# Designs tried in a protein design run: peptides against a protein of PDB entry 6RGO. Part 9

Target 1, 392 residues: chain A of PDB entry 6RGO
Amino acid sequence: MALKLLGFNQDATCFSVISSNKGVTIYNCDPFGKCFELEKSTSNDEELDFLVEMLFSTSLIAVVDKTIGASKRKKLKIVNTKRKATICELTFPHEIMDVIMNRKIICVVLKSDQIFVYDISCMKLLRTIDVRGEKLKSTSKFRNSEAVGDIGVRVSLSTDNNSILCYSSYSKSDKENAPLNDIVVFDALKCIQINVLPAVHQSNIVCIACSPDGMLMATASEKGTIIRVFKTIDTENDEPILVNEFRRGSRPSRISEMKFNHDNTLLACVGESDTIHIFALPVTTTEADANEDDTLQQSSHSLSSSINGLQYISKGLANRFGKIIVSKIPTQSQQRHVAYIKIPENAKYRIGFPKDTTNTIHICGEDGNYLVYSIPRNEVGPCTLVKSNTFD

## One batch from the design tools (peptide; aimed at target 1 D11 T58 I120)

Design b1_p14_1_s2 (made by RFdiffusion4, then SolubleMPNN; from b1_p14_1, 6 letters changed)
Fold by OpenDDE base, seed 5:
Structure b1_p14_1_s2 (fold): chain B 392 residues (1-392), chain A 14 residues (1-14)
Amino acid sequence: as target 1 above (392 residues)
Amino acid sequence: SAIEEINKLLSELP
């Protein structure tokens, strides 16, 4: 059957798929099995398209039916999976492009480049962010709505209660065709802009991942050759802190998804390539807890890759044209993956990190494979397959 | 109510 992957939930305990014959199916990862099915409301042989956002392993899901006509594409349903019932429905002025949630917040991204931020506990609208309106305030030129190609606003939300929202915004340039290459960091609970990272790529941002704690953000452009990791909140001399620059590959390839693991030690990426890449992040030892005397000589031979050579050449070439160009890390100092998974060519895969096993990754494919891999700690190499299941 | 039902489902969070 033709499967379409919707993705994993926030903690990789479940994943969702669209089956052409059945509608939306949710699978539990462990024990593996079907836990929910949303049957197709219409007998028509129309190609099914849905947005489904899960709230962890709870019986709350957000659903958008994108299959049938412009009216349904503007409707968000909050569904109780145990009751198979719609709890409430929200209608938007424009087509829904994305829905993300955590324990506190629902964010709804519209084709209008608007982000609607809701308190989930009361379904109250906290904020409407108008990314186009912000651009219009910064740029004197109205962009005619016509050439909104496949490049929309991208969003990511922290899975914790801090509810850090990262979204792509239009660069402050007098150019009619300003790219979506700025990032805004937003406190979704307080409705405050925390930070702005200008021109983090040269082209449009197509993928964003926020860390679970909201302290880190990964970004990739339409080229997908370089992944940049920034601090979200912290700044150095009012400039964005670039923590890492990873090279996925030499050839352009679209990245569809990135995720941090739960302890911010790993970043995975997947997309149009035959390879899932896993990168190691530097462990930020918070200096604070050094004082407790606990003598457990666990000889973790951390491969101290002596990355002594990151001279922060903080020579911000403020070129006279006011663009803060994020200092290009020299191509030779760009880190590679520490681990990888080979996937079938042209198979769309999604990734998830389970909370309790920081060296395990869950993946699922439109080929009907759900796979659990162990990530090597002490060597650069392939991940080891631990568990395999199939779904239809 | 719808909000009471949402809050009941939020209580399923770990």
Scores: peptide ipSAE 0.684, ipTM 0.972, DockQ to the pose 0.847
OpenDDE base, seeds 1, 2, 3, 4: peptide ipSAE 0.650, 0.643, 0.653, 0.662; ipTM 0.969, 0.968, 0.969, 0.971

Design b1_p14_1_s3 (made by RFdiffusion4, then SolubleMPNN; from b1_p14_1, 6 letters changed)
Fold by OpenDDE base, seed 5:
Structure b1_p14_1_s3 (fold): chain B 392 residues (1-392), chain A 14 residues (1-14)
Amino acid sequence: as target 1 above (392 residues)
Amino acid sequence: SKIEEIRKLLSELP
């Protein structure tokens, strides 16, 4: 059957797929099995397309029918999976491109580069973010949606209650074709802009991941060769703090998804390549006050030693033209993956990190495989397959 | 109400 992967939920307890024959199916990861099925609303043999955002393992989902020709592409349905019924429907002026959710917030991204921020508890609109701004509305020659490929606003939301929203924005260049290479960090609850990271890549940002706590953000451009990790809130001398720069590969390849694990120690990426890459992040030891007492000598040989290379962020020459060129970390200082998973060529995969097992990753493929891998701790190498299941 | 149903589903959060 033709499967289309929608993704994992926030804690990787469930994943969703589109089946050509049935519509949307949600699988539970443990115990593995179907937990929900949403029947297709059309009898036609049209290629089904949906957005589905889950709220953890709850009976609440957000659904958009994106099937071609459907007027429904502007409609967000909030569905009770237990009752198999629509609770409410929101209609937007433009096609819905993405929907992201946490315990507090729903963000709806439109084809107009608008982000609608809702309080989930009352479905009240808190903010409309216009990423193009008022000045660019006059030059709205509709980018003929055919010729400009999948380049739109990208978003990621923290899974915690702080509700840190990271989104791609247009650089302030007076050029009609400004790239989506800025990042805005936004408090979605307070509706306040916290930070702006200018020109984090040279080309459009195509993938963003926010950490669960909202303190870190990973970004990738259309090239997908370099992943950058920034602090979201903290700045140094009013400049963005680059925590890590990872090399995925030497060849360009689109990254479709990135995820942090729940303790911010790992970043995984997946895309068009035959390899899921897992990168190690430096453990930010919060200086928790080392109050004296419990001498339990767990000899955790911390791989602390190799972090020394990051000190020389040379003062980037502010070239006369106000382009904050994020200082290219020398190619020698670019960290590689610590672990990897080989996947079939041309198979689309999704990734998720379970909350309770920080060294475990869940993956699922449009090939009908759901796989659980253990991530090696002390050595660079392949992940070990722990569990395998199939789905239709 | 619709909002009471949403709040009930939000109570399923871990």
Scores: peptide ipSAE 0.689, ipTM 0.973, DockQ to the pose 0.845
OpenDDE base, seeds 1, 2, 3, 4: peptide ipSAE 0.648, 0.647, 0.657, 0.667; ipTM 0.969, 0.969, 0.969, 0.970

Design b1_p14_1_s4 (made by RFdiffusion4, then SolubleMPNN; from b1_p14_1, 5 letters changed)
Fold by OpenDDE base, seed 5:
Structure b1_p14_1_s4 (fold): chain B 392 residues (1-392), chain A 14 residues (1-14)
Amino acid sequence: as target 1 above (392 residues)
Amino acid sequence: SKIEEIRELLSELP
């Protein structure tokens, strides 16, 4: 059957797929099995397309029918999976491109480069973010949606209650074709802009991941060769703090998804390549006050030693034209993956990190495989397959 | 109400 992967939920306890024959199916990861099925609303043999955002393992989902020709592409349905019923429907002025959710917030991204932020508890609109701003509305040349490929606003939301929203924005260049290469960090609850990271890549940002706590953000451009990790809130001398720069590969390849694990020690990426890459992040030891007592000598041989290379962020020459060129970390200082998973060529995969097992990754493929891998702790190498299941 | 039903589902959160 033709499967289309939608993704994992926030804690990787469930994943969703589109089946051409049935519509949307949600699978539970453990115990593995179907937990919900949403029947297609049309009898037609049209290629089904949906957005589905899950709220953890709850009976609440957000659904958009994106099937071609459907007027429904502007409609967000909040569905109770237990009742198999629509609770409410929101209609937008433009096609819905993405929906992201946490315990507090729903963010709806439109084809108009608008982000609608809702309080989930009352479905009240908190903010409309216009990423194009008022000045760009006058250049109402609708980017003919055909010729400018999948380049739109990208978003990621922290899974915690702080509800840190990271989104791609247009650089302030007076050029009609400004790239989506800025990042805005936004408190979605307070509706306040916290930070702006200018020109984090040279080309459009196509993938963003926020950490569960909202303190870190990973970004990738259309090239997908370099992943950058920044602090979201903290700045140094009013400049963005680059924590890591990872090299995925030497060849350009689109990154479709990135995820942090729940303790911010790992970043995984997946895309058009035959390889899922897993990168190690430096453990930010919060100086928790070392109060004296419990001498349990767990000899955690911390791989602390190799972090010494990051000190020489040379003062980037502020070139006369105000372009904050994020200083290219020398290619020698770019970290590689610590672990990897080989996947079939041309198979689309999704990734998720379970909460309780920080060294485990869940993956699922449009090939009908759900796989659980163990991530090596002390060695650079392949992940070990722990569990395998199939789905239709 | 619709909002009461949403709040009931939000109570399923871990």
Scores: peptide ipSAE 0.713, ipTM 0.976, DockQ to the pose 0.844
OpenDDE base, seeds 1, 2, 3, 4: peptide ipSAE 0.690, 0.689, 0.692, 0.696; ipTM 0.973, 0.973, 0.974, 0.974

Design b1_p14_2 (made by RFdiffusion4)
Pose (drawn by RFdiffusion4):
Structure b1_p14_2 (pose): chain A 327 residues (1-135, 151-284, 335-392), chain P 14 residues (1-14)
Amino acid sequence: MALKLLGFNQDATCFSVISSNKGVTIYNCDPFGKCFELEKSTSNDEELDFLVEMLFSTSLIAVVDKTIGASKRKKLKIVNTKRKATICELTFPHEIMDVIMNRKIICVVLKSDQIFVYDISCMKLLRTIDVRGEKIGVRVSLSTDNNSILCYSSYSKSDKENAPLNDIVVFDALKCIQINVLPAVHQSNIVCIACSPDGMLMATASEKGTIIRVFKTIDTENDEPILVNEFRRGSRPSRISEMKFNHDNTLLACVGESDTIHIFALPVTQRHVAYIKIPENAKYRIGFPKDTTNTIHICGEDGNYLVYSIPRNEVGPCTLVKSNTFD
Amino acid sequence: EEEEAEEIIEKLEE
């Protein structure tokens, strides 16, 4: 089958790719190279490694499952790339759905909507967050820098009226203090959530409305959350998979089950800005590094890696600059 | 960054 299940780095330095053949490879961007290659851990052809989230450019990797079911739901391994050794092997009562890391805080998301927060220096569990215990699945996002700030979707006070709903809660994982609770920002479920690297901004994706809403995160007034801007969906409602924020928080990338990738600018310093054409029934992931604000890195399941440029003052499409092919 | 990651790895090994 195709080389599916791409994962993208926080700093846009490298990306995680599960080669359907054997193990998982991690490439670099500049210079492009085979950075890390996981050995054989397989027994059948279509069984897939699912979840890999990494540090910036380091040897520290978070790896989850290999087998379809033997040791998948209840595993987390911490591996050094230079020596291929497992350090800490944590076990969890449910199935892992997503893992997000940063320099200070490691988050583990379970299928039962439990979020385990760890101080990474000693792996002490800071707090267990029973989201489903209070009231598709929960989508969680996190800031990259320090003062790492956690964002998760929570159910509303209409659990009696119906089973599924999605509001937003802002949480400071550094001090384990809930900062702001946002109301039902959508009339539908929440598909994907992106938080700014500095933790000041947040994006929301709806399944039905397909309109991205941006709210201030922490400095927002206590009385009411502050809405920043909205972005035109385009000609057709489409499911969104992954969104990213630029380092200066002037740009927002959007990708999904669509022909095109949309680029939104920010009025921090309107409907559409830059659009990148994409093959229809193939899936891609997004990133952009810290070095420049004009370069956008693209990861594709077709086997191609592309680097596009952004037009500052033109509403035109992106210009391709550099490309390379996968394995 | 790499130095900090190495320090974290050492602390975890202990």
Fold by OpenDDE base, seed 5:
Structure b1_p14_2 (fold): chain B 392 residues (1-392), chain A 14 residues (1-14)
Amino acid sequence: as target 1 above (392 residues)
Amino acid sequence: EEEEAEEIIEKLEE
């Protein structure tokens, strides 16, 4: 059967897929098995398309039927999976492009480049973010969605209760074709803008990942050759802090998904390439207050790989337009992956990091494979397959 | 976790 991957939940305890014959299926990762099925409402042989966002492993899911020809692309359903019932239904003025949630917030991204922020506990609208701003409302050129492919507003939300929302925004260039290359950091609970990272890439941002705690953000452009990691809140001299710059590859390839692990020590990326890349982040030793006692000499063989090269984050060249272009870190200081997984060519994969095992990654493919890998910590190399299951 | 989601579900069903 043709499978389409929807992805993992926030803690990689479940994943969702579309089966052309069945509709949406949710699988539990451990013990592995089907835990929920949402039957297709239409008998038509139309190619099924859905958004499904899970609230962890709970019975709460958000569902959008995106099937072509369906008058449902503007409807968000909140579903109780235990009761198999729709508990809330919201209708939007435009097609829903993305849905993301945590325990406090649901964010709904529209084709209009609007983000609707809701309190999940009562489905009250907290904020409407218009990413195009008031100036672009007059240009009724709806991007003819046929010609402008997957270039829309991208979002990521912290999985914690701080509810840090990162989204791509249009560069303030008065050019009709301004790229989506700015990032806004937004407190979704307080409904305040915390930070703006201008021109983090030269082209449109196509993938964003927020760390679980909302303190880090990873970005990738259409080129997908370089991944940048920034601090979300902290600034240095009113400039964005670039923590890392990773090189995925030399050839352009789309990145479809990125994820941080639970402790912010790893960043994984997947996309159109035959390789999932896993990058190590420097452990920011928060200066834990040196409370006294316990002498447990855990020999943390910190692989003090020579990170000494990162100090030359050359001052962002303030180009003539007062825009901080994050200067390209010299290619020699671009970090490579520390681990990788080879995946079948042309198979779409999704990734997730389990909460309890920071050295483990879950992956699932449109080939019907669910795979658990162990990530090497002491060497650069392939991940080790620990568990495999199949689904249909 | 499940309790918090059950509370959310209950509040959304009222």
Scores: peptide ipSAE 0.354, ipTM 0.914, DockQ to the pose 0.840
OpenDDE base, seeds 1, 2, 3, 4: peptide ipSAE 0.324, 0.320, 0.324, 0.326; ipTM 0.908, 0.907, 0.906, 0.909

Design b1_p14_2_s1 (made by RFdiffusion4, then SolubleMPNN; from b1_p14_2, 4 letters changed)
Fold by OpenDDE base, seed 5:
Structure b1_p14_2_s1 (fold): chain B 392 residues (1-392), chain A 14 residues (1-14)
Amino acid sequence: as target 1 above (392 residues)
Amino acid sequence: LEEEAEKILEKLES
């Protein structure tokens, strides 16, 4: 059957798929099985497209029917999965491109490059973010809908209650074709802009991941060769703090998804390549007060990889000619993956990190495979398959 | 978490 993956929920306890025959199906990961099915609203053999955002493993989901020709592409439905009923319906002026959720906030991304921020508890609109701004509305002729396939505003939301929203924005360059290469960090609860990371890539940002706590952000451009990890809130001398720069590969390849694990020790990426890459992040030892007592000598030989954290202070030399020189970190300081998973060529996969097992990754494919892998801790190598299930 | 979701759903139905 033609499957289309929608993705994992926030804690990788569930994933959602589109089945051409049935509509939307939600699977539970453990125990593995179908937990919800949403029937297709159309009898036609049209290619089904949906957005589904789950509130973790709860009975609350947000659904958008994106099927071609449907007027429903502008409608967000809040569905109670236990009752199989639409509880609330919101209609937007433009097509919905993305929906993201946590316990406090729903963000709805429109094709107009607007982000609508809602309080989930009452569906009250807190903020409309216009990423194009008022000035750019006059000059942007509708990018002919055909040629601008995949370039739009990207968003990621922290899974915690702090509700840190990261989104791609247009660079302030006076050029009619400004790239979506800035990042804005936004407190979605207070509706305040916290930070702006200018020109984090040379081309449009196509993938963003926020850490569960909202303290870190990973970004990838259309090239997908380099992943950058930044602090979201902290700045040094009013400049963004680059924590890590990872090399996925030498060849351009689109990254479709990135995820942090729940303790911010790992970053995974998946896309059009035959390989899921997992990168290690430096453990920020918070100086928790080492009160003296428990001398249990567990001689964990932490291989202190001497991360010579060369803090390259990117002196943003704004050269007179308006060339944003993204300081190229020397290729020698680019970290590679610590672990990997091989996946079938041309199979679209999604990734998720479970909360309780920080060295485990869940993956699912449009090939109908749900796979659980163990991530090696002390060596660079392949992940070990722990569990396999199939779905239709 | 489910109880929080149920309370939200009930409030959105009213």
Scores: peptide ipSAE 0.630, ipTM 0.964, DockQ to the pose 0.859
OpenDDE base, seeds 1, 2, 3, 4: peptide ipSAE 0.606, 0.581, 0.596, 0.580; ipTM 0.960, 0.956, 0.959, 0.956

Design b1_p14_2_s2 (made by RFdiffusion4, then SolubleMPNN; from b1_p14_2, 5 letters changed)
Fold by OpenDDE base, seed 1:
Structure b1_p14_2_s2 (fold): chain B 392 residues (1-392), chain A 14 residues (1-14)
Amino acid sequence: as target 1 above (392 residues)
Amino acid sequence: DEEEAEKILENLEK
């Protein structure tokens, strides 16, 4: 059967799949099993496409039927899975490209490069963000939307209640073909723009991850060779703070998903490559923990030595137009993965970090494998398979 | 978590 992965929920307790024969199935990770199924509405052999966003382990899901030919690609349904009932239905002016949520906010991304921000508790529209509208004041030429199926606005939302929204925006270059290489950081609750990170990559951003607490974001471009991690809110001299630059590989390969673990110590990435990469982040000591003088000389051994490359992004060469281009960190200071998982070639995988086990990663594949891996703490190497299940 | 979602669901059903 052809499986299509929708991904894990926020805490990796569930994952969603499309089965060509059954429709949407949600699996519980532990105990492993089917917890919900959304049957096909049509007997047609059409390739099913759905968006399903689940609110943690709850009975609340957002569903979009994206199936080609379906008149439903503009409709968001809020469904109670326990009742199998649609509670709310919203219709948008354009096709829905993405849906993301937490306990406070739903964000709906449209093919028009608009982001609709809703209060989840009442489905009240808080904000419409027009990512094109900041550009459209200059040139009315709609990019012919036909050819660019892969390049759109990318979003990530913090899983906490602070509801930090990171989204890709068009660079303010006078060029008709400005890339989606700026990041905007937005407080989704207050509806305030907090920060703008200009030109974080040379090409379009195709993947964004926000940390659970909203304090960090990871970005990857179409090249997928370099992952950059920034502070979301904090700035230094009105300049963006680059925390890390990771090298996934030397060969271009698309990154489809990135996730932080619950404590912001790990960043995982997956995509078209045969390898899931896991990177270690420096523990940002919040100044608050400095006061517990508890002399537990736990030998935090030698992995500290290579992190000394806090390269202050010294004033990047202000191009003649005053745009800070994020200076390429020298290839020698680019951190490599600390751990990896080999996956079958051409198998699409999704990743999730469980809340309770900071050194565990959940993965699921379109090959019908759900796998739990242990991440090594003290050595660079492969992850160890702990649990395996299959699904159809 | 479940209680918050149940409250959301109950509010959206009204």
Scores: peptide ipSAE 0.420, ipTM 0.927, DockQ to the pose 0.907
OpenDDE base, seeds 2, 3, 4, 5: peptide ipSAE 0.414, 0.404, 0.417, 0.411; ipTM 0.926, 0.923, 0.926, 0.927

Design b1_p14_2_s3 (made by RFdiffusion4, then SolubleMPNN; from b1_p14_2, 5 letters changed)
Fold by OpenDDE base, seed 1:
Structure b1_p14_2_s3 (fold): chain B 392 residues (1-392), chain A 14 residues (1-14)
Amino acid sequence: as target 1 above (392 residues)
Amino acid sequence: LEEEAEKILEELEK
């Protein structure tokens, strides 16, 4: 059967899929099994397309029917899965491109490059962010850029209650074709812009991940060769703090999804390549843990690969237009993956990190495999398969 | 919506 993956929920306790014959199915990861099914409303052999965002393991889902011809692509349904009932329906002026949520907010991304921020408790609109509007002091021509359907505003939301929203924005270039290569960091609860990271890549940003606590973000461009990790809130001399630069590969390959684990020690990425890459993040010791002098000589052979001082080359080459271009970290200082998973070629996979097991990753494929892997801590190598299930 | 969202959100705090 043709499966289309929608992805994992925030804590990787569930994942959602589109089955061509059945519609939307949600699976529980442990114990493995179907927990919800949304029946296909149309008897037509149309290719089903949906957005489904689940609020953790709860009965609350956001659903958008994106199926061609369905005329529902502008409608967000909030559904109680236990009742099989629509509890709210919102209609937008434009097609819905993405929906993300946490315990406090829902963000709805439109094809118009607008982000609608709602309070989840009452569906009150808190903010409309117009990502184009910062440019639109000039000519109102909706470029019918037949922009290849892949270039649009990307968003990621912290899974915590702080509700840090990271989104891609257009660089302030006088060029009519400015790329979506800026990042805006936004407090979605207070509706305040916290930070702007200018020109974090040379091309459009196609993937963003926010850490669960909202303190870190990962970004990837259309090239997908380099992943950059930044601090979201903190700045140094009003400049963005680049924490890590990871090399996924030398060959261009799209990254479709990135996720941090729950303790911000790992970043995983998946996409069009035959490999899921897992990168180690430096543990930012918050100064608070320095005072417990408990001399437990756990000989953690930290593979302190001597990261000889990453000189903060805070020498942003201020290009003539005062834009800080994030200096490319020399290719020799780019960190590689610490772990990997081989996946079937041309199989689309999604990733999730479970809350309780920081060294475990959940993956699911359009091949109908749900797989649980253990991530090696002390060596660079393949992940070990721990559990496998199949779904249809 | 509010009462039902609140009940669902209360399921997350347990």
Scores: peptide ipSAE 0.169, ipTM 0.843, DockQ to the pose 0.143
OpenDDE base, seeds 2, 3, 4, 5: peptide ipSAE 0.151, 0.160, 0.127, 0.063; ipTM 0.836, 0.840, 0.831, 0.805; seed 2 fails the geometry check

Design b1_p14_2_s4 (made by RFdiffusion4, then SolubleMPNN; from b1_p14_2, 4 letters changed)
Fold by OpenDDE base, seed 5:
Structure b1_p14_2_s4 (fold): chain B 392 residues (1-392), chain A 14 residues (1-14)
Amino acid sequence: as target 1 above (392 residues)
Amino acid sequence: LEKEAEEILKKLEE
């Protein structure tokens, strides 16, 4: 049967899939098994498409039926999985492209490049963010939304209660075809813009990941060769702080998903390549807890490769030719993966990090494999398969 | 967490 992966929930305790015959199925990871099934409302052989966003492993899910030709593509349903009932339905002016949530906030991304921010507790609209609205003041030409199918606003939300929303925005360049290469950091609870990271890539941003605590953000462009990690809130001399720059590969390849682990020590990426890459982040020792004298001599030979190269992304001098020269960080400062997983070629995979096991990664494929891997700590190499299950 | 979700779902049904 054709499976389509929707992804893992926030803590990788569940994942969701579309089965062509059944509709939406949610699997529990441990113990492995079906925990919810949403029956297909139509008998037609139409290719099913859905968005499903879970509130962790709870009975609350958000569902959008994206099936072609359906008026339902503009409808968000809040579903109680225990009752198998739609509790609330919201209708939007445009097609829903993405839905993300945490315990406090639901964000709905529209094809119009609008982000609707809701208080989940009452479904009250807190803010409408119009990502085009700043651009429409400068450029009268509506992007014919038909021609550039895959390039839209990308979003990521922190899984904590701080509800840090990162989204891609258009650069303020006077060019009619400004790329989606800026990032805005937004407090979704207070509805305040916290930070703006200008021109973080030369091309459109296609993937964003926020850390669980909202303190870090990873970005990838259409090229998918370089991943950049920034601090979300902190600035140095009113400039964005680049924490890491990772090289996924030398060949262009689309990155479909990135995720941080729960303690912000690892970043994983997956996409169109035969390889999931896992990168190590520097442990930010907060200076505060250095005083508790717990003498446990665990000789963790941290491969503290001397990250002496805090290369400030100096403000790219807008040379007279209107090229934002993103300062090329020397290729020597680009870190490689510390671990990897080989996946079948052309199989779409999703990734998740469980909360309680920071060196474990969950993956699932449209090939019907759910796999749990152990990540090596002390060596660069392949991950070890710990558990496997199949689903249909 | 499930209790919080049930309380939300109940308030959205009212």
Scores: peptide ipSAE 0.644, ipTM 0.964, DockQ to the pose 0.863
OpenDDE base, seeds 1, 2, 3, 4: peptide ipSAE 0.624, 0.611, 0.615, 0.623; ipTM 0.961, 0.959, 0.959, 0.961

